# Designs tried in a protein design run: peptides against a protein of PDB entry 4N78. Part 248

Target 1, 186 residues: chain A of PDB entry 4N78
Amino acid sequence: HFQVICRLLGYQGIAVVMEELLKVVKSLLQGTILQYVKTLMEVMPKICRLPRHEYGSPGILEFFHHQLKDIVEYAELKTVCFQNLREVGNAILFCLLIEQSLSLEEVCDLLHAAPFQNILPRVHVKEGERLDAKMKRLESKYAPLHLVPLIERLGTPQQIAIAREGDLLTKERLCCGLSMFEVILT
Target 2, 155 residues: chain B of PDB entry 4N78
Amino acid sequence: MAELQMLLEEEIPGGRRALFDSYTNLERVADYCENNYIQSADKQRALEETKAYTTQSLASVAYLINTLANNVLQMLDIQASQLRRMESSINHISQTVDIHKEKVARREIGILTTNKNTSRTHKIIAPANLERPVRYIRKPIDYTILDDIGHGVKW

## One batch from the design tools (peptide; made by RFdiffusion4, then SolubleMPNN)

Design b2_p25_1_s3 (from b2_p25_1, 12 letters changed)
Fold by OpenDDE base, seed 1:
Structure b2_p25_1_s3 (fold): chain B 186 residues (1-186), chain C 155 residues (1-155), chain A 25 residues (1-25)
Amino acid sequence: as target 1 above (186 residues)
Amino acid sequence: as target 2 above (155 residues)
Amino acid sequence: MEEEIEKLFEYARSRADEFVREVLD
């Protein structure tokens, strides 16, 4: 589903969706969640000492459950605050999955374009074969597919300009060094 | 442009007129041949003359049709070439617009990105001294402090 | 009328001969 969304929206659509999600998340965090957190901090036990490890995991859990029981049972906290936190969580997950899907699409585009852009894969050299000789053979084999040089030789000035711009746009992808998700976490 | 215009305005209409005129002329020739055959004492000679005129007339018509057909074909070829040029121009504009849109989109999404940094794993440092469990005295939380916070439906 | 017809035929013959030459060349 996320792959289809990425294909449908493209860079522009994804940008718009991400911007709106960030606005929503910001609104939730700085608004309702912040207010509840401040209030909870005021009512939070000032001294909550860690129980001894000797109580084991169940005993420690019971201890904290008991300490936080009244807070957890607060109806408004469950209905409003926790719901907002779920929405924030869902938004974060959505952004992550969109970025991952976009990265996959970009990688596919790069791979498809590679033969036309003089980007050759590293060939596995069997023992005894010269890497240089194999690479030269590959270069010679794919040389006729180099789009920009071909158009520069045969095309009009306008076609050459378009080809160069297209080549640049194809090479420059987000997956090469940029992350949206890191911005969201910041 | 000049060649296409000449074909459209002069050559093709002229060829059509010539073909129409040939019809009228051929009718006159036919009438002549008929009358000549009827009036001639030498019917064999008149017949041979008619055959000669018929052959010549057919050749003339064939030539006119061929010339007209070739001119029409030439016209169509020129028009096809013009259409191809127009198509190329439209494609060029379309590609230019698409590239521009893509650049705008790239800028927009680029604002939402940062350089990939290798996240340093934060080591959770356990506190060295586990504080002695303080006997938990349950104090009831007064939630009335939260009554003024949020869109709670005051029933 | 005969002279006009002859002229027409001469013209037609000339054009026909030209056509034949173009097709054969």
Scores: peptide ipSAE 0.016, ipTM 0.655, DockQ to the pose 0.005; fails the geometry check
Fold by OpenDDE base, seed 5:
Structure b2_p25_1_s3 (fold): chain B 186 residues (1-186), chain C 155 residues (1-155), chain A 25 residues (1-25)
Amino acid sequence: as target 1 above (186 residues)
Amino acid sequence: as target 2 above (155 residues)
Amino acid sequence: MEEEIEKLFEYARSRADEFVREVLD
């Protein structure tokens, strides 16, 4: 599903969605969650010491229940605050999954474009073969597929410009060095 | 442009007019041949003359038709070439627009990105003094303490 | 023979007229 979303939205669509999600998250954090946290801080026991082990597990539990009674009984915490936290969590997960999916798509695009951009993978060399010789053979094999040089040789100035720009856009992908998720976490 | 214009405005209309004029002339020739045949005492000679005129006329018409047809074909070829050039221009514009849109999109998403921090795997410097893992001796939780709290059905 | 020739001329004329209408009109 996330892969389909990435394909459908493209960079611009993803950007818009991410921006809006960030706004939502910010609104939730600075608004309702902050208010509840402040309220919780006010009702939080000022001194919560570990009870003596002598009270046993039931006594310790009762102690904490008593100390946290006001918090536990705060119905809005469960219904509103936790829901908002869930929404924030979902938004974060969504962003993560979108980024991962986008990265996969970009990697696939890079791999597909590689033969046309003179990007040759390091080939496995069998015992007895020279790496250099094999690479040269591969380079020679794929040389006719090099799009930019081909267009530079045969194309119009406008076509050459478009090809160069296209090549640049193909090479410059987010997955190569950029992270959206890190921005979301800050 | 000039060649196409010449074909459209001069050559093709001129060829059509020539064919029309040829038709008129052929009609006159036909009338002449008919009359000549009827009036001539030597019917055989008149027939041979008619055959000669017919052959000449057919050749002339065939030439005119061929010339006109070739001019029309040439016109169509020029127009087709113009359309191809126009298509190419449109495609270039379209590609330029697409590239521009992509650049804009990338800028927009780029604002939402930061450089991937190569997390320097901080070598977990193993603290020299491995504090002996305090063997967490799990004291077995004596659950017998709970035996009195549960409404166990005394069988 | 004369009647046949006249018919041929008439036919040729009719076909010529048809051609003119088809191609030149």
Scores: peptide ipSAE 0.025, ipTM 0.660, DockQ to the pose 0.004; fails the geometry check
Fold by OpenDDE base, seed 2:
Structure b2_p25_1_s3 (fold): chain B 186 residues (1-186), chain C 155 residues (1-155), chain A 25 residues (1-25)
Amino acid sequence: as target 1 above (186 residues)
Amino acid sequence: as target 2 above (155 residues)
Amino acid sequence: MEEEIEKLFEYARSRADEFVREVLD
């Protein structure tokens, strides 16, 4: 699903969605969540020591339940604050999955374009074969597919300019060195 | 441009008019040949004359049709060439616009990105003295040692 | 022979008329 979304939206659509999600997250964090956190900090017990192990697991649970009674009984915490935290979490996960899906799409595009851009994969050399000889054979095999040199030879100056720009745009992808998710985490 | 205009405004209309005039003339020739054959005492001579006029008329019509057809074909070729040039221009503009849109989109998404911190993978310096792998002898864990530890139901 | 020639002329006229209708109209 995320891959389809990436294909449908493209770079522009993804950018818009990400910006809006960031705004929503910021609004939730600076607004409702911040207010609840401040309130929780005020009602939090100043001193909460670990009970003795002799009370067993049920006794320890009751102890913490008693210490946190005011927090547990705060109905708005469960209904509003936790919901907002879920929304933030979902937004973060969405951004992560979109970036991963976009990266996969970009890699696929790069791989598909590679034969036309004189980008050859490293070939596994069997024992006894010269790597250089195999690479030269591959270069020779794919040389007729090199689009930019072909257009430079046969095309008009305008076509050459467009081909070069298109080639550059095809080669330069976000997956090569950029991360959106890191920006979201900051 | 001048050639196309000449074909459209002069050559093709002129060819059509010439063909129409030829039709009118052929009708007159046909009437003449018919009357000449009926009135002539020498029917053989009249027939030969009719054959000659028929051959001439066919040659004339064939020439007019061929000329007109060639002019129409030439006109169509010029128009097709013009359309191809226009198509090329439109494609060029379209591609330029698409590239521009893509650049804008990339700038927009680029604002939301940061450089991936390529954490310099610290070269794991292999310790000089590879300690001989001590053969791990799996001692069976005797779980009976735990039988006395806990409030579990002794069955 | 005269009747056959007249028929040929009529046929030729008919074909000419058809040609005019197809090409010039």
Scores: peptide ipSAE 0.014, ipTM 0.655, DockQ to the pose 0.004
Fold by OpenDDE base, seed 3:
Structure b2_p25_1_s3 (fold): chain B 186 residues (1-186), chain C 155 residues (1-155), chain A 25 residues (1-25)
Amino acid sequence: as target 1 above (186 residues)
Amino acid sequence: as target 2 above (155 residues)
Amino acid sequence: MEEEIEKLFEYARSRADEFVREVLD
C-alpha cells in the first residue's frame, strides 16, 4: 500500500501529505493531549509508593488500581485522549512507512539508472579473477550506454542541458542522505 | 517555408488546372483524329498520326499526373518535417516543465528532511604516509548502505 | 474499329508508362 501511495503521490504529494499530518499531530499534541495530560497530572496521586512485595502481584495490582481509580474512571481519557494518541501514533507510523517505501523506490531508480550513468555495480570477484580486469570489462560493456556523454556528443545544446539536469535529478535522492522521519520526531 | 507556400499556392493548384486543361485538349485531339481519319484519303497515314497524337497525349497526361503527385508528396514531406520539428519543440518544453516541477517537488519534500546522522565514521586516521592520490577508482556505489533501509517491515 | 482503338490505347499506355519510367529515372 505504501509503495503504491509513494508512486501515486510522488515527491510533491508526499510532501503535502506529510505537512498536513504534521499539522494534525501538532494540533493533537498541543491541544487535546496536552489538556488531558495536565488534568491527569492534577489528579495523579502525590505519593504513590511501591507497595511491599509481600502483597503479591494481585495485591500490588489492586493497590495501584485503587490509587489510580480516579484516572481509570475518567471516561474521557479512554475515549478521547487515547484515540488522539492512536491518531498520533498512526501518523508517525505512516510517515515512517512512507519514507521507507520511498527509499526503496529511490534505490530501485538508482539501480536502474546506474548503467546509464557510468555507475558500476560492486562486482563480486571470483577467486582468481583480477578485479581490475572485470571492472574494465564492465566499463567497456556499459560505455555505450552512458547517456550524458552520448547526448553531449550527438545532441543539441538543449538536449544536453536537459540530459545533464535529468542525470543530476536521477542521482540526487533522499535516500542518499536525507531523512524525513527524523524531522517528524523532532 | 517558401517552398511549401509555392507548392500549396502555385504548383499544386497549377498542376490541377493543367490536368483539367489537358482533359479538354484531349477531347479536341480526339475530335481531330476522328475527323482526320474520316476525311483522309490515306487512312494509314491518318491512323499513324492518330497513334502519334494518342501517345503524345497520354505521355503528357502521365507527366502531368506524375508532376502533380510528386509535388503533393513533396508538400506532405515538408509538412511532416515541420510537424516533427514542432513535436520536438513541444517535447523539449514538456521536458523542461517536468524538470522544473520535479525540482519544485524536491524542494518541498526537502524542507521536511534532515541529514541522516552519518555514524561517526572512525576518524580516518590519515595514514601518515600521504598515499599517492589513489587513482580515482570509481568506487562502486555501495548500495549496501541502503540495505538497512526498509528492513523490519514485514510486508 | 473498337478493337483497333483498344489496341491503340494499350500501345499508347505502354509508351506512356515507358516515358514515365524514363522521367523518373
Scores: peptide ipSAE 0.014, ipTM 0.645, DockQ to the pose 0.005

Design b2_p25_1_s4 (from b2_p25_1, 13 letters changed)
Fold by OpenDDE base, seed 5:
Structure b2_p25_1_s4 (fold): chain B 186 residues (1-186), chain C 155 residues (1-155), chain A 25 residues (1-25)
Amino acid sequence: as target 1 above (186 residues)
Amino acid sequence: as target 2 above (155 residues)
Amino acid sequence: EEKRLEELFEYARKRADEFVREILD
């Protein structure tokens, strides 16, 4: 599903969705969640000392339950605050999954474009063969597929410009060094 | 452009007119041949003359048709070439626009990105003094003590 | 062959035109 979304939206669509999600997350964090946190801080016991070990695990649990009774009984915390936190969590997960899916798509695009851009994979050399000789053979084999040099040789100036720009756009991908998810977490 | 205009405005219309004129002239020639044959004392000579005129007339018409056909074909070829050039121009514009849109899109998404921090895996140097793992003796939490506190919905 | 045909047609056309002029006068 996320792969389809990435393909459908493209870079522009993903950017718009991410921006809107960031706005939503910001609004949730700075608005409702912040207000609930402030309220919780006000009702939180000022002094929550660890009960004596002599009370045992049940007694300690009862102690904390009693100290936090007002917080636990706060109905709006369960219904509204936790829901908002779920929404934030879902938004974060969505962003992560979109970025991962986009990265996969970009890697696939790079791999598909590689033969046309003079990017050759490292060939596994069997024992006794020179790596350099194999690479040269591969380079020679795929040389006719190099799109930009081909267009530079046969194309019009306008076509050459378009080909160069297209080549640059094909090479420059987010997966090469950029992360959206890190921005979302900050 | 000038050649196409000449074909459209002068050569093809002119050729069509020439064919119509030729038709009219051929009708006159036919009438002449018929009358000449009827009036001539030497019918064999008249017939030979008619055959000669017929052959000449057919050749003339064939020439006019061929010339007109070639001009029409030439016109179509020029138009086809113009259409191909227009198509190429449109494609170029389309590609330029698409590239521009892609650049804009990438700038927009780029604003939402930061450089991946290759987290230098700081080798957590394990502190030399492995403090003896405090054996977390999992005392079994006897949950039976909580049986009395829960409002057990008696099913 | 096409050039020869064109030449033949031109010749035929000229003769036809001349003939028509001669008959119509």
Scores: peptide ipSAE 0.023, ipTM 0.652, DockQ to the pose 0.004; fails the geometry check
Fold by OpenDDE base, seed 4:
Structure b2_p25_1_s4 (fold): chain B 186 residues (1-186), chain C 155 residues (1-155), chain A 25 residues (1-25)
Amino acid sequence: as target 1 above (186 residues)
Amino acid sequence: as target 2 above (155 residues)
Amino acid sequence: EEKRLEELFEYARKRADEFVREILD
């Protein structure tokens, strides 16, 4: 599904969706979540001393449960605040999955374009074969497919410019060194 | 452009008119030949004259048709060339627009990106001492211990 | 007379064909 979404939206569509999601997340964080956090801070025990370890894990748990009783019993926390947090979480996950899917699509595009851009795959060299010889053979095999050099020889200046720009756009992908998800986390 | 215009406005219409005129002339020649043959005392001479006129007329028509056909073909070739140039221009514009749109899109999404911190792949320093894989003897987990934990639907 | 006309047309056709060939060559 995410792959289809990526294909359908393209870079522009993905950008728009991501921007809107960021706005939504920001709104949730600065609005309802912040308000609930403030409320929770008000009802939070001002003095919460660490119980003695002698009470054991159950006793410590009961202690904290008692201290946080008012918070735990706050019904709106479960219904509204947690829901908003889920929405934020879902948005984050969505962004992550979109980025991953986009990266896969970009990699596929790069792989498909590689023969036309003089990008040779790393060839598995069997023991005893010279890597250089195989690479030269591959280069020779795909040399006629090199689009930019071909157009530079046969094309008009305008065609050459377009070919170069297209080549650059094909080579420059987000997956090569950019992350959207890191921006979302900040 | 001047050549195409000349073909469209002068040569081809002129050729069509010439063909039409030739039709009229052929009719006149036919009438003449018929009358001449009927009235002539020397039928053989009249027939030879008719043959000559017929041949000349047909040759003339053939020439006119050929000329017109060539002009039409030339016109079509010029038009085809113009269409190809136009197509090339349209394609160029289309490609330019697409590239521009793509650049804009990439800028937009680029704003939402940051450089991937090449997390220094901490070389998992393989501990020097290959601790012999302790054969983890999977003791079968006795799940019966969990039988008492939870609302087991007693069947 | 009809036969003579047919012969004339055949002759004319042949000559016309020859002429067209000469023009196309």
Scores: peptide ipSAE 0.019, ipTM 0.652, DockQ to the pose 0.005
Fold by OpenDDE base, seed 1:
Structure b2_p25_1_s4 (fold): chain B 186 residues (1-186), chain C 155 residues (1-155), chain A 25 residues (1-25)
Amino acid sequence: as target 1 above (186 residues)
Amino acid sequence: as target 2 above (155 residues)
Amino acid sequence: EEKRLEELFEYARKRADEFVREILD
């Protein structure tokens, strides 16, 4: 589903969706969630001593669960605050999955374009074969597919300009070094 | 442009008119040949003259048709070439627009991106002194403090 | 007379064909 969404929206659509989601998340965090957190901080026990390690992890968890039981059971927290937190969580997950899907699409595009851009994969050399000789053969084999040099030789100035711009856009992808998800976490 | 215009406005219409005029002339020639044959005392000579005129007429028609056909073909070739040029121009504009749109889109999404950083996993430092569990005295939580927050039903 | 006309048409056709060939060559 996310792959289809990425294909349909493209960079423009993804950017718009991400921006809107960020606005929503910001609104939730700075609004309702912040207010509840402030209130909860006021009602939180001032002295919450760590139980003895002798109680083990389950006992410690039960202790804290018991201490916070009344807060967790507060109706407004369940209906409003927890719902908002769930929405924030869903938004974050959505952004992550979109980025992952986009990265996959970009990698596929890069792989498809590689033969046309003089980007050759490293060939596995069998024992006894010279790597350099194999690479040279591959280069020679794919040389006619180099799009930009071909257009530079045969094309009009306008076609050359478009080809160069297209080549640059094809090479420069987000997956090469950029992350949207890190910005969201930030 | 001048050649196409000449073909469309002068050569092809002129050729069509010439062919039509030829039809009228051929009818006159036929009438002449018929009358000449009937009136001539030398039927053999009249027949030979008719053969000559028939051959000439067929040659003339063939020439006119061939010329007209070639002009039409030339016209079509020029038009096809013009259409190809227009198509190329449209494609060029379309590609330019697409590239521009893509650049804009990339700028927009780029604002939402940062460089991939390998986050160093911060080791959770365990607190050195686990404070002895003090008997937790449950104080009742005063929920009235939260009454002003949210859409709670004021009773 | 009909035979003479047929011969005339055959002759004209041959000559016309020759002319067309010369033009199309």
Scores: peptide ipSAE 0.018, ipTM 0.652, DockQ to the pose 0.004
Fold by OpenDDE base, seed 3:
Structure b2_p25_1_s4 (fold): chain B 186 residues (1-186), chain C 155 residues (1-155), chain A 25 residues (1-25)
Amino acid sequence: as target 1 above (186 residues)
Amino acid sequence: as target 2 above (155 residues)
Amino acid sequence: EEKRLEELFEYARKRADEFVREILD
């Protein structure tokens, strides 16, 4: 599903969606959630000590549940605050999954473009073969597919310019070194 | 451009007119040949003359048709070439626009990106002193503090 | 007579075609 979304939206659409999500998240965090958190901090038990580790995870959970029972039972907290937190969480997950899906698409594009851009993968060498000789053979085999040099030789100045720009755009992808999710987490 | 214009305005119309005129002339030649054959005492000579005129007339018409056809073909070739050039130009513009759109899109998404950082692992440090369990004293929570937040707003 | 005329026209057509070829060369 996320792959389809990425394909449909493209970079522009993804950017718009991400920006809007960030706005929503910001509004939720700085608005309703912050207000509830402040209020909850005021009503929070003054003394809430860590229970002994000897109680184990279930015992610790029960302890905290008991300490926070009155807060958890507050209806508005559950319906509004927790809902907003879920929305924030969903937004974060959405952003993560979009980025992952986009990265996969970009990698695929890079792989498909590689033969045309003189980017050859490291070839596995069988026993007895020289790596250098095999690589040279591959280079020679794919040399006619090098798009930019081909167009530079045979194309018009306009075509050359477009080919170079296209080549650059093909090579420059977010997956090569950029992360959106890190920005979202900040 | 000049060649195409000459073909469209002069050569092709001229060729069509010439062909039409040739039709009229052929009718005259036919009438002449018919009359000559009827009036001539030497029918064989008249027949040979008719054959000669027929051959000449057909050759002339064939030439006119061929010339006209070639001119039309040439016109079409020139027009096709012009269309191809226009198509190429449109394609170049389209590609330029697409590249521009892509650059804009990438700039926009780029604003939302940062360099990938290596994950730093942080160790969770446990507190050194185990605090004594404090008996839970139930204190009533005053929820009136929340009355101004959300659906509980008392006007 | 009509058949003779048709033959004549076919002959003339062939000669005309040859003539056109000669001119185009």
Scores: peptide ipSAE 0.024, ipTM 0.645, DockQ to the pose 0.005

